# Peptides against a protein of PDB entry 3JWR, part 178

Target 1, 323 residues: chain A of PDB entry 3JWR
Amino acid sequence: TRELQSLAAAVVPSAQTLKITDFSFSDFELSDLETALCTIRMFTDLNLVQNFQMKHEVLCRWILSVKKNYRKNVAYHNWRHAFNTAQCMFAALKAGKIQNKLTDLEILALLIAALSHDLDHRGVNNSYIQRSEHPLAQLYCHSIMEHHHFDQCLMILNSPGNQILSGLSIEEYKTTLKIIKQAILATDLALYIKRRGEFFELIRKNQFNLEDPHQKELFLAMLMTACDLSAITKPWPIQQRIAELVATEFFDQGDRERKELNIEPTDLMNREKKNKIPSMQVGFIDAICLQLYEALTHVSEDCFPLLDGCRKNRQKWQALAEQ
Target 2, 298 residues: chain A of PDB entry 3JWR as posed
Amino acid sequence: TRELQSLAAAVVPSAQTLKITDFSFSDFELSDLETALCTIRMFTDLNLVQNFQMKHEVLCRWILSVKKNYRKNVAYHNWRHAFNTAQCMFAALKAGKIQNKLTDLEILALLIAALSHDLDHRGVNNSYIQRSEHPLAQLYCHSIMEHHHFDQCLMILNSPGNQILSGLSIEEYKTTLKIIKQAILATDLALYIKRRGEFFELIRKNQFNLEDPHQKELFLAMLMTACDLSAITKPWPIQQRIAELVATEFWEQGDQVGFIDFVCTQLYEALTHVSEDCFPLLDGCRKNRQKWQALAEQ

## One batch from the design tools (peptide; made by RFdiffusion4, then SolubleMPNN)

Design b2_p13_6_s2 (from b2_p13_6 with F2E Y3L K9L)
Fold by OpenDDE base, seed 3:
Structure b2_p13_6_s2 (fold): chain B 323 residues (1-323), chain A 13 residues (1-13)
Amino acid sequence: as target 1 above (323 residues)
Amino acid sequence: SELDELEALLLSL
């Protein structure tokens, strides 16, 4: 395609030029081509292209295929969300110095998972899928959308000309797919809620050890969630704008809940309760985000900008809630 | 309830 030719022939700027190592990164000013260039740089600077012998054209095609399989009519859970998740992962690995704590296969899996974790997202949550009796709800009992996202990820990875994992051994391939699946499934916040207590307790007791395979898996799950939720850590103008996108998508779901399911939506998804957004954001930060970024900062102090951003945004949302 | 809103928030983000 013309898009592939343009991407494959383009000079890829440095990570410094693209500012993709910054936790404060914003994609708002970037074109789709520039987001793809950033993605290439992430793979290159993490040594994934070299270590796994990726062909440049195949990587370019894969990136464009992933981007193409996000829906354009979804306000938040689109390519830009996936891209921002991957950028946060890259920043956490580089600036947050987590790269040195992980294997190359784990890094490969996390980056693929971050880009793929919401593939073909419908703009509705698992609860809606279940209540609407969608065909996907018949295939999976829990984490319905996350299973679907992984299936889409696998489909793309196996598509002709998109096989970025062709340089891996059979064992490396199996390991990578296992980690990708676990990482995508970990983005189900229901699973995060179930597992986070174990992680926080290990940190609190100073017993956290990445050499333990179970604790490693737990950490990768927490890291995925931290990147997935990273919008809450962004500078206030960026945070506020992303919150509007999230609200738009939630209100669209609420409208569908009224129309299709004949139910009153929750306050979060109720367009008429837009004035509650600030207080809901404070609640979200307190219940979900703060402890996660605190724990992550204990694993690597260089991740502090995520925690600091979250704290600052809590203050901003609280001030709005008091008006 | 505040918990239901939190659960909805958690499940939606």
Scores: peptide ipSAE 0.049, ipTM 0.773, DockQ to the pose 0.156
Fold by OpenDDE base, seed 2:
Structure b2_p13_6_s2 (fold): chain B 323 residues (1-323), chain A 13 residues (1-13)
Amino acid sequence: as target 1 above (323 residues)
Amino acid sequence: SELDELEALLLSL
C-alpha cells in the first residue's frame, strides 16, 4: 500500500526529537504516520529490532495492521489510546528505568501487548457485551473483550507479512505469546482490582522480588495497568481532553444501554450527569490510580512523574468538583 | 457501598 511504502521509506526521528521518553508526551499534534514512526522508534530503541532480527518492512506492516484494526468511530478506545499506552510503556522502560529489570522477551511482549491490548474495541465494556448477549459473550465468561483483543493480536501476528516474531526460537515465541496474553488480559480492571492487593502488600512489606516468577508476572500486569491508565497522569490540558473522549465513549454506551437494552445507565455513562465527572475522576484517582503509581514509584523512583501527574490532576479535578 | 459503586464504576473502564 501507499501508506506502507511511505512509512517504510521514511526517516525515523530520534526518541529525543519525538519526545517519546517523556511521561508528559501528547499525540494530539501527531499524524497517523508520525505515530507509526514513533512506534518504530520504540521497537528500535528497546533493541527489539536488532535482538529479534525484525525486518523493517514487516515491522512497518505490522504497525499499520494493528492501527487498521482499531475502529475510527470509537471515541477513546482507538489507535491513539493504544499508541499512548505503548508510549507510556516505552517511557516507563526507558526514563523510568524499568528496562533494566526485565528480559528482552518481556519487553517485546509488553510493547506488543500495549499496542494490541484494545484491538477491535467496540466502544463498550464487558458488562455491555454480556448484557447485550453478543456472540463474544458466548465464547468467554470473563474478560470477554480482553480475550477478543488477544485473539485479534494473534491473528495479526500470524498474518502474512506481519510476522514480526519470525526471528524468535520456538521457545522464545511461546514465551512471548504467553506474556502477551497475560498482559492483555491484565488490562481488565476487574483483574487489576483482584490482584493489586498482593502487589501493594509485597511493596509495603519490602518483600517485592522480580526474581520470583509469580511476582514478575504480577508486576507485568500492574505495569500494563499503569500504562493503560496513564492518561490520568498527563499534564492537565491533555488530561482534560482525554477525559472528554472517555466521557464521550461512556455516554455513547449509556445512550445505547437506554435505547437497546432498556437500562438506566450508571452515572459514569449517563450523559445527563456530566456534572458529576469531576467528582467521579477524584474517586477514580483515589480508588485506582494513586496507589498504583505509588507502588510503581517504589519499584522504580524514576517513575515518579506518573505519580506526580496523577496527584496534580487529582487537585485539578477536586477544584472543579467544588465549584 | 460507595466502594461497590466505585468498583462498578471501575469495572466500566
Scores: peptide ipSAE 0.048, ipTM 0.767, DockQ to the pose 0.162
Fold by OpenDDE base, seed 1:
Structure b2_p13_6_s2 (fold): chain B 323 residues (1-323), chain A 13 residues (1-13)
Amino acid sequence: as target 1 above (323 residues)
Amino acid sequence: SELDELEALLLSL
């Protein structure tokens, strides 16, 4: 395609020029082409292209395929969300120095998972899919969308000309797919809530050890969640704009819940309760975000900007909630 | 409870 030719022929700017190592990164000013260039840079600077012998054209095609399989009519859970999740992962790996704690296969899997974790998202949550008796709800009992996202990820990885993992051994391939699956499934916040206590307790007791395979898996799950939720850590103007996108998508679901399911939406998804957004954001930060970024900062102190951003945004949301 | 609303919120993200 013309898009592939343009991407494959383009000079890829440095990570410094693209600012993709910054935790404060914003994609708002970037074109779709520039987001793809950023993605290439992430793979390159993480040594994934070299270590796994990725062909440039195949990587370009894969990136464009992933981007294409996000819906344009979804306000938040689109390519830009996936891209920002991957950028946060890249920043955490580089600036947060988590790269030094992980294997190349784990890094490869996390980056693929971050880009793929919401593939074909429909702008509705698992509860809506279940209540609407969607065919996907018959295929999967739990983490319905996350299983679908992984299935889409696997489909793309196996598509002709998109096989970025073709340079891996059979064992490396199996390991990578396992980690990708676990990472995508970990973005189900229900799983996060179930598992986070173990992670926090290990940190609290100073018993956390990344050499333990189970603890490694747990850490990768927590890291995925930290990147997926990273909008809450962004500079306030960026945070506000992303919160508006989230609210738009949730209100769209709430409108559909009224119309299609004949139910009253929750406050989060109720357009009439827009005034509760600030207090809900404070609650979300306190219950979900703060402890995660605190724990992540204990694993790597260089991740502190995520925690600091989260704390600053809590203060901003609290100030709005008091008005 | 606030926790139940938050769990519902989280399940929505």
Scores: peptide ipSAE 0.049, ipTM 0.774, DockQ to the pose 0.157
Fold by OpenDDE base, seed 4:
Structure b2_p13_6_s2 (fold): chain B 323 residues (1-323), chain A 13 residues (1-13)
Amino acid sequence: as target 1 above (323 residues)
Amino acid sequence: SELDELEALLLSL
């Protein structure tokens, strides 16, 4: 395609030029091509292209395929969300120095997972999918969308000309896919809530050890969530804009819940209760985000900008809630 | 409860 030719022929700017190592990164000003270029840079600077012998054209095709399999009519859970999740992962790995704590396969898996974790998202949550008796709800009982996202990820990875993992051994391939699956499934916040207590306790007791395979898996899950929620850490103007996108998508679901399911939506998804957004954001930060970024900062102090951003945004949301 | 609303919020994300 012309898009592939353009991407494959383009000079990929440095990570410094693209600012993709910054936790404060924003994609708002970037074209789709530029987001793809950023993604290439992430793979390159993480040594994934070299270590796993990725062909440039194959990587370009894969990126474009991933991007294409996000819906354009979804306000928040689209390519830009996936891209921002991956960028946060990249920043956490590089600037946050988590790269030094992980294997190349884990890094590869996390980056693929971050980009793929919401593939074909439909702008509705698992609860809606279940209640609407969607065909996907017949395939999966729990984490319905996350299983679907992984299936889409796997489909793309196995598609002709998109096989960025072709340089891996059979064992490396299996390991990578396992980690990708676990990472994508970990983005189900219901699973995060179930598992986070174990992680926080390990951190609190100073018993956290990445050499333990179970703790490694747990950490990767927490890291995925931290990147997935990273919008809450962004500079206030960026945070506000992303919150508007989230609200738009949630209100769209709420409108559908009223119309299609004949139910009153929760406050979060109720367009009529938009004035509750600031207080809900404070609640979200307190209940979900702060402890996660605190724990992540304990694992790597260089991740502090995420925690600091979250704290700053809490203050901003609290100020709005008091108005 | 506020917790139920938060869980609903989280399940919505």
Scores: peptide ipSAE 0.054, ipTM 0.774, DockQ to the pose 0.159

Design b2_p13_6_s3 (from b2_p13_6, 5 letters changed)
Fold by OpenDDE base, seed 2:
Structure b2_p13_6_s3 (fold): chain B 323 residues (1-323), chain A 13 residues (1-13)
Amino acid sequence: as target 1 above (323 residues)
Amino acid sequence: SELEELEELLLSL
């Protein structure tokens, strides 16, 4: 395609030029091509291209395929969300110095998972899929969308000309796919809520050990969630704009719930309750985000900008809630 | 409880 030719021929700017090591990164000013260039730089600077012998054209095609399999009519859970999740992962690995704590296969898997974790998202949550009796709800009992996202990820990875993992041994390939699956499934916030207590207790007791395979898996899950939710850590103008996108998508679901399911939506998805957004954001930060970024910062102090950003945004939302 | 409402809210995210 013309897009592939343009991407494959383009000079990829440095991570410094692209600012993709910054936790304060914004994609708002970037074209789709520039987001793809950023993604190439992430793979390159994490040594994934070299270590796993990725062909540049194949990587470019894969990135474009992933981007293509996000829906444009979804306000938040689109390519830009996946891209920002991956950028946060990259920043956490590089600037947050988590790269030194992980294997190359784990890093490879996390980056692929971050880019792929919401593939073909429909702008509705698992609850809606279940209640609407969607065909996907017949295939999967729990984490319906996350299973679908992984299936889409696997489909792309196995598609002709998209096989970025072809340089791996059979064992490396199996390991990578296992970690990708675990990482994508971990983005189900229901699973996060279920598992986070174990992680926080290990941190609190100073018993956290990445050499333990179970604790490693737990950490990768927490890291995925931290990147997935990283919009909450962004500078306030960016946070506000992303919050508007989230609200738009949730209100669209709420409108569909009323129309298609004849149910009253929850406050979060109720367009008539926009005035509750600031207080709901405070609640979300307190219940989900703060402890996660605190724990992550305990694993690596260089991740503090995520925690600091989250705290600053809490103050901003609280001030709005008090008006 | 406030916690259950919050969990429901969180499950909706």
Scores: peptide ipSAE 0.041, ipTM 0.750, DockQ to the pose 0.162
Fold by OpenDDE base, seed 5:
Structure b2_p13_6_s3 (fold): chain B 323 residues (1-323), chain A 13 residues (1-13)
Amino acid sequence: as target 1 above (323 residues)
Amino acid sequence: SELEELEELLLSL
């Protein structure tokens, strides 16, 4: 395609030029091509292209395939969300110095997972999928969408000309897919809520050890969530704009719940209750985000900008909630 | 409960 030719022939700017190492990164000003270039740079600077012998054209095709399998008519859970999740992962690995704590296969898996974790998202949550009796709800009982996202990820990875993992041994391939699956499934916030207590307790007791395979898996899950939720850490103007996208998608779901399911939506998804957004954001930060970024900062102090951003945005939302 | 609503909220993200 013309798009592939353009991407494959383009000079990939440095991570510094692209600012993809910054926790304050915004994609708002970037074209789709530039987001793809950023993605190439992430793979390159993490040594994934070299270590796993990725062909440039294959990587380009894969990136474009991933991007293509996000829906354009979804307000938040689209390519830009996946891209921002991956960028936060990259920043956490580089600027947050988590790279040195992980294997190359884990890094490879996390980056693929971050980019793929919401593939073919419909702009509705698992509850809606279940209540609407969607065919996917018959295939999966829990983490319905996350299983679907992984299936889409696997489909793309196995598609002709998209096989970025062809340089891996059979064992490396199996390991990578396992980690990808676990990472994508970990983005189900229900699983986060279920598992986070173990992580926080390990941190609190100073017993956290990445050499333990179970704790490693737990950490990768928490890191995925931290990147997935990273919009809450962004500078206030960026955070506010992303919150509007999230609200738009939630209100669209609420409107569909009224129309298609004849139910009253929750306050979060109720367009008529938009005035509650600031207080809901404070609640979300307190209940979900703060402890996660605190714990992550304990694992690596260089991740502090995420925690600091979250705290600053809490203050901003609280100020709005008091008006 | 507020927690259940928050969990539902979280399940929505």
Scores: peptide ipSAE 0.050, ipTM 0.762, DockQ to the pose 0.166; fails the geometry check
Fold by OpenDDE base, seed 4:
Structure b2_p13_6_s3 (fold): chain B 323 residues (1-323), chain A 13 residues (1-13)
Amino acid sequence: as target 1 above (323 residues)
Amino acid sequence: SELEELEELLLSL
């Protein structure tokens, strides 16, 4: 395609030029082509292209395929969200120095998972999918959408000309897919809530050890969540704009819940209760975000900008809640 | 409870 030709022929700017190592990164000013170029740079600078012998054209095609399989009519859970999740992962790996704590296969899996974790998202949560009796709810009992996202990820990875994992051995391929699946499934906040206590306890007791395979898996899950929620850490103007996108999507779901299911939506998804957004954001930060970024910062102190950003945004939301 | 409402909220994200 013309798009593929343009991407494959383009000079890929440095990570410094693209500012993709910054935790304060924003994609708002970037074209779709520029987001694809950023993604190529992430793979290159993480040594994934070299270590796994990726063909440039195949990588370009894969990126475009992933982007194409996000819906444009979804306010928040679209390509830009996936791209920002991957960028946060890249920043955490590089600037946050987590790269040195992980294997190349784990890094490969995390980056693929970050880009793929919301593929074909429909702008509604698992609860809506279940309550609407969607066909996907018949295939999976829990983490319905995350299973679907992984299925889409696997489909793309196996599509002709998109096989970025073709340079891996059979064992490496199996390991990578296992980690991708676990990472995508970990973005179900229900699973985060179930597992985070174990992680926080290990950190609190100074018993956390990445050499333990179970603790490694747990860490990768927490890291995925930290990147998926990273909008809460962004500079305030960026945070506000992203929060508006989230609210738009949630209100759209709430409107559908009223119309299609004849139910009153929760406050978070109720357009009539938009005045509660600031207080709900404070609650969200306190209940979910702060402890996670504190724990992540304990694992790697260079991840502090995520925690600092989260704290600053809590203050901003609290100030709005008091008006 | 407020906690249950918060959990429901969180499960909605």
Scores: peptide ipSAE 0.044, ipTM 0.755, DockQ to the pose 0.163
Fold by OpenDDE base, seed 1:
Structure b2_p13_6_s3 (fold): chain B 323 residues (1-323), chain A 13 residues (1-13)
Amino acid sequence: as target 1 above (323 residues)
Amino acid sequence: SELEELEELLLSL
């Protein structure tokens, strides 16, 4: 395709030029081509291209395939969300110095998972999928969408000309796929809530050890969630704009819930309750975000900008809630 | 409970 030719022939700017190492990064000004270039840079600077002998054209095709399999009519859970999740992962690995704590296979898996974690998202949550009796709800009892996202990820990875993992041994391939699956499934906030207590307790007791395979898996799950939720850490103008996208998608679901399911939406998804957004954001930060970024900062102090951003945005949302 | 509402809210995110 013309798009592939353009991407494959383009000079990839440095991570410094693209500012993709910054926790304050915004994609709002970037074209789709520039987001793809940023993604190439992430793979390159994490040594994934070299270590796993990725062909440039294959990587370009894979990136474009992933991007293409996000829906354009979804307000928030689109390519830009996946891209921002991956960028936060890259920043956490580089600027947050988490790269030094992980294997190359784990890094490879996390980056693929971050880019793929919401593939073919429909702009509705698992509850809606279940209540609407969607065919996907017959296949999976829990984490319905996350299983679907992984299936889409696997489909793309196995598609002709998209096989970025072809340089891996059989054992490396199996390991990578396992980690990708676990990472994508970990983006189900229900699983986060279930598992976070173990992680926080290990941190609190100073018993956290990344050399333990179980604790490593737990950490990767927490890191995925931290990147997935990273919009809450962004500079206030960026945070507000992303919150509007989230609200738009949730209100669209709420409108569908009324129309299609004859149910009253929750406050979060109720278009008539926009005035509750600030207080809901404060609640979300307190219940979910703060402890996660605190714990992550304990694992790597260089991740503090995420925690600091979250705290600053809490103050901003609280000020709006008091008005 | 406020926690259950918050969990439901979180499951919605």
Scores: peptide ipSAE 0.044, ipTM 0.758, DockQ to the pose 0.165

